# Peptides against a protein of PDB entry 1MQS: the designs that were tried, part 166

Target 1, 223 residues: chain A of PDB entry 1MQS
Amino acid sequence: ILKMLFLNKDLNNNDNITTITDDIFNQQEIIWKVLILDIKSTATISSVLRVNDLLKAGITVHSLIKQDRSPLPDVPAIYFVSPTKENIDIIVNDLKSDKYSEFYINFTSSLPRNLLEDLAQQVSITGKSDKIKQVYDQYLDFIVTEPELFSLEISNAYLTLNDPKTTEEEITGLCANIADGLFNTVLTINSIPIIRAAKGGPAEIIAEKLGTKLRDFVINTNS

## One batch from the design tools (peptide; made by RFdiffusion4, then SolubleMPNN)

Design b2_p26_2_s2 (from b2_p26_2, 12 letters changed)
Fold by OpenDDE base, seed 5:
Structure b2_p26_2_s2 (fold): chain B 223 residues (1-223), chain A 26 residues (1-26)
Amino acid sequence: as target 1 above (223 residues)
Amino acid sequence: DEDKKIAKEAGIKEYSSYAEELAKKL
């Protein structure tokens, strides 16, 4: 997240957020930027960063992507939003209207191929692709609640998984979604976990799915 | 990378993913 706020420049990850922001603030001139979020990413950012952290990162203002925003044509913008058709359309509209000077687009998760193609097509039509400085896929589909603990914030997961009326298909689908979130988390923290799960329930299903995803990823990256 | 190709063809100068970065580290 902090890397994103500094336009994906390399940062020393050995220090805590406060130390990093203090060091950067003292070493270089601050570049003021606008941060555009959605509901999901707002929760993520709020769980990790303090208001002062945003300021030290050069975020002068932050707003929701669906809110009316004043044009700041001389100010670069960082988008950190979900990879949805709606968000893409809004970003493109902002591009068309020259709402900001530069566009740094960060998606909270992997951008599907079809949406990438849509984004590419729309951007091409605008003739303003030069204003898009970065498109970056993130994997931050989690909220930190406390040290060493995080949540995927999947609504009613416990109820759904434990309701006897829930179909096997629904359980499998939900487990897949959870596994995807966990996989994204693993990628975000840049560490391969030891997976521990209770046997005989949804946790085992999730663990198996996650394990498969991790193995496939490692194999594909090492090939 | 097909994704990078698509982005480049649209005039987007930089398209990257954290997954790609992680893959380089693994």
Scores: peptide ipSAE 0.329, ipTM 0.864, DockQ to the pose 0.689
Fold by OpenDDE base, seed 1:
Structure b2_p26_2_s2 (fold): chain B 223 residues (1-223), chain A 26 residues (1-26)
Amino acid sequence: as target 1 above (223 residues)
Amino acid sequence: DEDKKIAKEAGIKEYSSYAEELAKKL
């Protein structure tokens, strides 16, 4: 997240947030930016960073993507939003209207090919692609609630998994979604987990799916 | 590679993913 706030520059990960922000603030002229979020990413940011951290990172203002926002044509914008058609359309509209000076787009998870194609098509039509400085797929599909504890914030997951009326297909689908979220979390943390799950239930299914995803990822990246 | 190609064709200067960066470190 901090890397994103500093326009995806390489940061030394060994320092705490305060040290990193202080060092950058002291060594370089602060670049003031606007941070544009959606509901999901707002929760993510709030769980990891304090308001003071945002300020030290040069975030002058933060707003929801769906809210009416005043033009700041001389200010660069960081978008940190879910990869949805709606968000893409809003970003493109902001681009068309010269809402900001530069656009740094960070999606909270992987951008599907169809949405990338849509973004590309719309951007090409505007003739303002030069204002888009970065498009970056993040893997922050989780909420940090407490140290060593996080949540995927999947609505009614527990209820769905424990409802006897839930179909096998629904369970499988939900488990896949959970596994995807966990996979993204692992990638974000950059640490290979030891997976522990209770046997004979959804947790085991999730663990298996996650294990497969991790193995496939390692194999594909080493090849 | 295909994603980068699509982005480049649209005039987007930089398209990347965390997964790609992680893969390079690995």
Scores: peptide ipSAE 0.317, ipTM 0.860, DockQ to the pose 0.674
Fold by OpenDDE base, seed 4:
Structure b2_p26_2_s2 (fold): chain B 223 residues (1-223), chain A 26 residues (1-26)
Amino acid sequence: as target 1 above (223 residues)
Amino acid sequence: DEDKKIAKEAGIKEYSSYAEELAKKL
């Protein structure tokens, strides 16, 4: 997240957030920028960063992407939003209207090919592709509640998985979604976890799915 | 590579993913 706020420059990950922000704040001239979020990414940012951290990172204001925002044509913008058609359309509209000076687009998860093509097509039509400085896919489909605990924020997951009326198909689908979220989390933290799950339930299913995803990823990456 | 190509063709100078970065490190 800090990397994103500093326009995806390399940062030393061994330091805590405060140390990083303080060091950068003291060593470099701060580039003031706007942070554009959606509901999901707002929760993510709030879980990881304090308001003061944002300020130290040069974020003057942060707003929701769906909110009416005043134009700041001389200010660069960082978008950190879900990869949806709606968000893409809004970003392109902001681009068309010259709402900001530069556009740094960060998606909270991988951008599907079809949406990338849509983005590319729309941007090409505007003739303002030069204002888009970066498009970056991230894997932050989680909320950090504390250093050793995070949540995927899936509504009623426990209830659904433990309701005897829930169908096997529903359980399988939910487990797949959870596994995807966990996989993205693992990628984000840049480490391969030791997976522990209770046997005989949904947790085991999730663990197996996650394990498979991780193995496949490692194999594909090493190829 | 294909995604980068699509982005480049649209005039987007920099397209990347954390997954790619991770892949380079692993």
Scores: peptide ipSAE 0.290, ipTM 0.842, DockQ to the pose 0.682
Fold by OpenDDE base, seed 3:
Structure b2_p26_2_s2 (fold): chain B 223 residues (1-223), chain A 26 residues (1-26)
Amino acid sequence: as target 1 above (223 residues)
Amino acid sequence: DEDKKIAKEAGIKEYSSYAEELAKKL
């Protein structure tokens, strides 16, 4: 997240920023920029950074992507939003309207191929692709509440898993989603965890799915 | 690589993924 806020350039420190220190913000030159968020990413940012941290990072203003935003054609913009068709369309519209001077696009999770193609197509049509300085996929599908505790913010997960009316398919689907979120978390933390799960319940299913994903990832990465 | 190709063809100068970066480190 901090790397994103500094446009992946100004951080002279180690690639692995695990702690927020004042030294990170000790920049000779602050580039003022706008931060555009959605509801999900707002929660993520709020869980990790203080308001003052944003200011120190050069964020002059932050706004929701869906809200009306005034043009700032001389100001670079950082988008940190979910990879959705809606958000892509809004970004492209902002690009068309020259709303900002530069566009740094960060998706909260991986951008599916179909959406990438859509983005690419729309951007190419605008003729303003040069204003897009970066497109970066993130894996931040979690909210940090405490240093050793986080939430995937999956709505009604507990209720769904404990409702006797929930179908096996629904449970399996939910477990898959949870496993995906955990997988993304692991990638974000850059550490392979030891998995602990209770036996005989959804946690075991999730653990198995996560384990498979991790193994597959390691195999594919090493190949 | 294919994603980068698509982005490049569209004129996007820099396209990257955290997953890709992580994969390079592993």
Scores: peptide ipSAE 0.306, ipTM 0.852, DockQ to the pose 0.714

Design b2_p26_2_s3 (from b2_p26_2, 10 letters changed)
Fold by OpenDDE base, seed 3:
Structure b2_p26_2_s3 (fold): chain B 223 residues (1-223), chain A 26 residues (1-26)
Amino acid sequence: as target 1 above (223 residues)
Amino acid sequence: DEDKKIAEEAGIKEYSSLADEIRKKL
């Protein structure tokens, strides 16, 4: 997240958020920029960063993507939003209207190929692709509530897993989704955890799936 | 690589994934 706020520049990962922000603040001229969020990303940022951190990162204003926003044609914008057709259309519309000077687009999760193609096509039509400085997708499918606790914010996961009417297929599907979210979380935090799960329940299924994904990832990365 | 090509063809100068960046560091 901090990397995103600093336009995906290389940051020394070993430093605390405060140290990083202070060092950048002291060493470089602050580039003031607008941060555009959606509901999901707002929750994520709010859980990780303080308002003061945003200011230190040069964020002058933050707004929701669906909110009416005033044009700031001389100000660069950072988008941190879900990879949806709706958000892509809004970004492209903002581009068409020259709403900002530069566009730094960061998607909260992986951008599907079809949406990438759509974005590419729309941007190409505008003739303003030069204003798009960066497009990143991220695997940020979690909200950190506490340093040692986070949530994937999967709707009704507990209820679904404990409802006797839920089919085995639905459970399997949900477990797969949870495992994917956890996997993405692991990648995002750049740390491979030791997995602990209760035996005989959905947690074990999830743990096994996650373990497999992590192993596959390590193998593929080392190859 | 294919995603980057698509982005480049559209004139997007820098396209990347956090996952890819992490993979490069591992």
Scores: peptide ipSAE 0.236, ipTM 0.816, DockQ to the pose 0.682
Fold by OpenDDE base, seed 5:
Order: C-alpha cells, then sequence, then structure tokens
Structure b2_p26_2_s3 (fold): chain B 223 residues (1-223), chain A 26 residues (1-26)
C-alpha cells in the first residue's frame, strides 16, 4: 500500500510505516497526488494508514470513486479500487474529461482478462493512453485488524461454510475464492508462508488449494 | 505475458501484475 502511494517505487526500508514516511518526507520533494478509493479500499487503507501517513505520502485529497470530484488537471491521481466494470468505466470517463494530469491505476485484486481487455479497448478509443502511467493489480483486498492478522472480508463466509444446507460445490467455490485471496496476499508480501490449518474442515481445503497454487507458481517461476 | 501484451497494444506503458512481480523476485 505504501509503495502504491509512492507510485510503486522501490522502498528499501524495512522500517515501520512512520519511519519510512518520515524518511521520504525529509529526503524527497513531495509530489502531491489525489487518492481515489472505493468503499472496500477505504476500509483497507484506514486499517493500515493514519491520516498523517497519507499526508506524508503526498496525498492532498482522497475521495470515493463514485463521488462527484472536481477536476484537477494539473494533479496526478492514484486509483486504488476494486477491479469492476463500473470502476473501469468511471476511470475511463475521468480520462476522457482530463480530470487529472496522470493516472496511476491500482486494483485491489487481480484484474480479470476480460476486464483488462475492456479497459484496453476503451483507453485506446480515447487516444489518451499516454496519461495512464501505471496499471497494477498486485494488491490484495484485505483489512488488517491486528498486528499480523488480516481479513479478506468475505461476506458470510463462516455461515456459508458451516450451514448444513450448503452444497459441496458451494463450499468448494468459496474455498477457492479464499485460497485465491490468500495467494494474492502471499504475492503481495513477497514471502512463501508455512501453511497451518485445522484438519477436517474448510480450513484444510483452503490450505490444500493454496498449497497447490504456491507449488504451481514456484514451478512456473523456475521453468 | 498475454496481459502485458494487451496493455501495451492499448498504449499502456507500464502494466504489472502481482504474479509477475513475484515471479521476477523468486
Amino acid sequence: as target 1 above (223 residues)
Amino acid sequence: DEDKKIAEEAGIKEYSSLADEIRKKL
């Protein structure tokens, strides 16, 4: 997240967020930016960063993507939003209207191929692709509740997994979605975890799916 | 990378997926 706020530049410091922001603030000229969020990403940002952290990162204004926003044609914008058709359409409309000087687009989760193609097509039609500086989908949509604890915020996951009326197919589907989220988290953290899960339940299914994804990833990276 | 190709064809200069970045680091 902090990397995103600094336009995905490499941050070499293993220090806490406060130390990193202080060091950057003292060493570099602040580039003021607008941060565009949605409801989900707002929760994510709020769980990790304080208002002062945003200011130190050069965020002068933050707004919801669906809110009416004033044009700031001389100010670069960072989008951190869910990969949805609606959000893509709004971003493209903002591009068409020259709402900002530059567009740094970060999706909270993986951008599906069909949506990427849609984005690409719409951007191509505008003739303003040069204003789009970055498109990233390297972020996991998670909320940090406690140190070293995070949530994927999947609605009714516990109820669905424990409802006797839930079909095996539904359970498998949900477990796959959770595993995808966890996999994205691993990729975001850039570390291979030791997976520990309770046996005999959905956690085991998720662990197995995640393990498979990680193994496949390692194999594909080494090949 | 097909995704990168799609982005480049649209004129997007920098497209990066988390998967790609992790692959580069591993």
Scores: peptide ipSAE 0.298, ipTM 0.839, DockQ to the pose 0.644
Fold by OpenDDE base, seed 2:
Structure b2_p26_2_s3 (fold): chain B 223 residues (1-223), chain A 26 residues (1-26)
Amino acid sequence: as target 1 above (223 residues)
Amino acid sequence: DEDKKIAEEAGIKEYSSLADEIRKKL
């Protein structure tokens, strides 16, 4: 989400939100932007960021996509909304009306091909495609701030993995479940991890499975 | 890749997804 607010620039610091915002604020000139949300994304943003965080990210105004919004033709806009036909139509209408100077579109989930084609077609007709700087998707529902440490709440995972009576099949199954949980967490947090695991144990198995899931996801989404 | 092509043909300069970001890091 922070990456989105900074126009999807690579943020090198794995630090907490406050440190990231402070570092960027101190190093770069703040570009003031409008943030356009829907009901779903409002809940997401509110769960992760404080109003002060938005201000530090250069968000001067935030509003709902369905609300009447005043034109700010000299101000870039970040859209963070659900990938729906309705939202696409509104964005295109905003584009047609030159409501903002630049359009950074971020969908909260995967944009279906039919909707992408619709967006592309409508944008092409406007002749203003140059104002659309970015189209991103799969900013999945983020309910909590990025944890430094989190638990998948899998009961007795440590005991099971270290019990000599546990079968290889059970270990494999548990590792798969853990990998699934981690995969879902990665998607939810919208943060791609550097996977580090100890060699020679279940952690390595989990890491390998997670890596495979991530690779498969990439292949399936871009097909 | 096809989605990116569709976007590019429409004049959208930068189309990406979480999948694309993952691809860059993997």
Scores: peptide ipSAE 0.248, ipTM 0.808, DockQ to the pose 0.500
Fold by OpenDDE base, seed 1:
Structure b2_p26_2_s3 (fold): chain B 223 residues (1-223), chain A 26 residues (1-26)
Amino acid sequence: as target 1 above (223 residues)
Amino acid sequence: DEDKKIAEEAGIKEYSSLADEIRKKL
């Protein structure tokens, strides 16, 4: 998240948020930016960062993407939003209207090909692609609810996994989705987890899938 | 690579997945 707020510059991950923000604040001229969020990303940001952290990162104002926002044509904007058609349309509309000076787009999860193509097509039509400085996806598909606790916000996961009417295929599919989310989380935090799961249930399936993904990732990255 | 190509064709200068960036650094 901090990397995003600093326009995806390389940050030393070993430092506390406060140390990083203080160092940047003291060493570099603060670039004031607008942060555009949606409901999901607002929860994510709020769980990880304090208002003071945002200010230190140069966020002068933050707002919801669906809200009416005043033009700030001289101010760069950071979008941290879900990869949806609606959000893409709003971003493109903001681009067309020259709402901000620069656009740094960060999607909270993977941008599917069809939406990327849609974004690309719309941007190309505007002739203002030069204002889009960055497009990143797969940023954070989880919300930290409490210390050392986070949620992937998969709807009805618990109910589905514990409903006796749920098919094996549905369970397997859901476990795969959960494992994907966990894998993305691990990549985001850049830390290899120790995986612990209860035996004989969906948790074990998820753990195995996650373990496999991590192993494959390490092997493929080292090759 | 294909996603990046699509973005580049549209004039987007920098397109990346965080996962891909991490993979490159590892």
Scores: peptide ipSAE 0.249, ipTM 0.814, DockQ to the pose 0.634

Design b2_p26_2_s4 (from b2_p26_2, 11 letters changed)
Fold by OpenDDE base, seed 2:
Structure b2_p26_2_s4 (fold): chain B 223 residues (1-223), chain A 26 residues (1-26)
Amino acid sequence: as target 1 above (223 residues)
Amino acid sequence: SEDQKIAKEAGIKKYDSLASEIAKNL
């Protein structure tokens, strides 16, 4: 949660919440942000953080996602909400209306593939994909840079990766396919990305595979 | 930016209201 409030920057894990917030507050310029919650995430935040912790993290405005919110077009927003169609539609509407300058989206649990594809499609239509900076769930961490949020159209990838019945061999194969798709995308945009992935899950495996492919490609093209 | 200043001021001003709102949603 603290990592989310600091836009998913690396934090020193050995300190208590108060010490971490104090240290960051003293060392870095505070980026003032809006925090958008739902009922469920409000309970989660309240159980872990004090109001003063939010302020020290640069959260000066917080609201429920379903509430009417005033536009702050020059202020970045952090969404911490349930992965539902309704919340996705609201986020997209906020994007369309230029309600905030940047969008850091954190889902409270796993985002189903169909909803991820829906989000990607809707964001693409807006032409404002550059404002979506991050999308996270319990298992996915990715930074969205130009070009558009896209789907590799690999059927049931998320379901397969999260199904406990899936074998390690199947996971490895699927991760390789995803990495291949991402590699092709990178080549198409003719830019070497900074790869960021959540640690300890399929995303890390994919990131490693993609990194290897990119390194091999660069070596082969520069020779 | 001006909006950043507004956000900052709103946060400081609503410190007590924020606490109350969080408590209300608990």
Scores: peptide ipSAE 0.023, ipTM 0.480, DockQ to the pose 0.022; fails the geometry check
Fold by OpenDDE base, seed 5:
Structure b2_p26_2_s4 (fold): chain B 223 residues (1-223), chain A 26 residues (1-26)
Amino acid sequence: as target 1 above (223 residues)
Amino acid sequence: SEDQKIAKEAGIKKYDSLASEIAKNL
C-alpha cells in the first residue's frame, strides 16, 4: 500500500511506515496526488495507514470512485479499486474528461483477462493512453507506455499462472512465453516497457527472464 | 500549478474528516 502511494517506487521494507514516510518527505519534494478508492479499499487503507501517513505521501485529496470529483488536470491520480467493469468504465471516463494529468491504476485483487482487454480497448479508443502510467494488481506490475501492451496474449498466461491447479513446469513454461511476448513487443513498438515484478511470484520469474533477453539483445547488437 | 494548490487546500480541509473515518475503521 505504501509503495502504491509513492507510485510503486522501491522502498526500504525494513523500516516502519512512519520512518519511511519521514525519510521520503525530508529528502524529496512532495508531489500532491489524488487517491481514488472504493468502499473495500477504503477499509483496507484505513486499517494500515494513519492520516498523517497519507499526507506525508502527498495524498491530500481522497474520494470514492463513484463520487463526483472535480477535474484537476495538472494533478496525478492514484486509483486503488476493485477490478470491476464498473470501475474500469469510470476510470476511462475520467481519462476521456482529462480529469487528472496521470493515471496510476492499482487493483485490489487480480484483474481478469476480459477486464484487462476491455480496459485496453477503451483506452486505445480515447487516444490518451500516454496518461496511463501504471496498471497493477496483486500479481503483476505493468508500466504502460503504449496501448499495444494491453493487446498482448499476456493475459491468457496470467490467468493460467494464477490457477492453483497449474504445475510448476507449466508455470515456468508460461513465464518464458510471456517474457518472449514482451520482448517481441519491445522490438515491435520500439519502446521498452518497464515491468516491475512483485517478489515471490510469477511476476518475478517473468521479469528475470525478460531482463536476460533484453541484456542479451543489447550486447549482441552492440557487438 | 494552480491545480496542485487546489489539491493541497482540499486535502487540508478534508483532513479532519479522513481522521474520523480512519478512527472508525481501526
Scores: peptide ipSAE 0.021, ipTM 0.494, DockQ to the pose 0.022
Fold by OpenDDE base, seed 3:
Structure b2_p26_2_s4 (fold): chain B 223 residues (1-223), chain A 26 residues (1-26)
Amino acid sequence: as target 1 above (223 residues)
Amino acid sequence: SEDQKIAKEAGIKKYDSLASEIAKNL
């Protein structure tokens, strides 16, 4: 949860919440953000964080997703909500209306394929995919840099990675394919991304493979 | 930006209020 509030940056896990927030507060200029919740996630946040923790994380306003919210077009927003069609539609509407400057979307549980496809389709139609900075759920972490990252290929990969019947060999193979796709994307956009991934899962495998490919490419091009 | 300024001011006000409340309880 703290990681989410700091836009999924790497945090020193050995420190308590207070120490982490204090260190960040003292070292960096606070970026003030809006936190958008639903009923379920409100209970989750309330059980883990104090009001002071939210403030130190730069959360100035927290609201329910279904509540009427004032536009803050120059302020980034963090969504922490259930993966439902209703919530997706609201997020897309907020995107269309330029309600916030940037969108960091965190789903409280696994996002089903049909909803992922729906989100991807709606976002692509808006032409504002660049404002979607992150999409996370309990299994997948990815930064959206281009609309093409919302392909059906990603959906298939997502299903495979989340299916408990999938073998480790299949996961490894899929991670390699994903890394290849990401590598090609990087070449296409002519920009080297900062790679961040959750540890202990497929995301780490993908990040490692992609990092290796990028390093090899840089070495080969400079030679 | 103006929105960031507003957000910052709101945050500071909340923080000050909380700090004051904590101080009263000590």
Scores: peptide ipSAE 0.027, ipTM 0.522, DockQ to the pose 0.021
Fold by OpenDDE base, seed 1:
Structure b2_p26_2_s4 (fold): chain B 223 residues (1-223), chain A 26 residues (1-26)
Amino acid sequence: as target 1 above (223 residues)
Amino acid sequence: SEDQKIAKEAGIKKYDSLASEIAKNL
């Protein structure tokens, strides 16, 4: 959560929240941000962070996603909300209306493929995908370097990865397929993305596999 | 930017209310 408030920068997890916020405040100019929550995420944030922690993290305003919010076109926004169709539609509407300068979207749980595709499609239509800087969920942690979101169209990927009955071999195989798809996309776009992944899950496996593929490709093409 | 300043000022004002509200819920 604290990492999210600092736009998913790498933080030293061994430090106290207060120490981290103080260190960042002292070392860097604070970026003031809006935090957009829903009822569920409000409870989560309240259980982990103090109000003063939010302030020290540069959160000047926090609001519920369903509340009417004034535009702050020069201020970046952090969304920490449930992965629902309703929330996606609201985010897209906020994007259309240029409510904020940048959008950092963090879903409180895994984003189903159908909703990811819906988000991607709606964002693409707006022509403002460049304002979406990050999208995170339980399985995805990436910085959007291009104004387009895409799907690999792998059926039931999230279900398979999250099913406790799925074997390690099946997970590894699926992760490899995902990494291959991402690799092909990277080659098509002709840009090297910055890839981030949640630790301890399939996202990390995918990120590692993709990184290896990219490194191998670069070595082989320069050789 | 002016919006950042506005956000900062609005944030400071709302922090008192938010702090109070979060404190009530904690």
Scores: peptide ipSAE 0.023, ipTM 0.510, DockQ to the pose 0.022; fails the geometry check

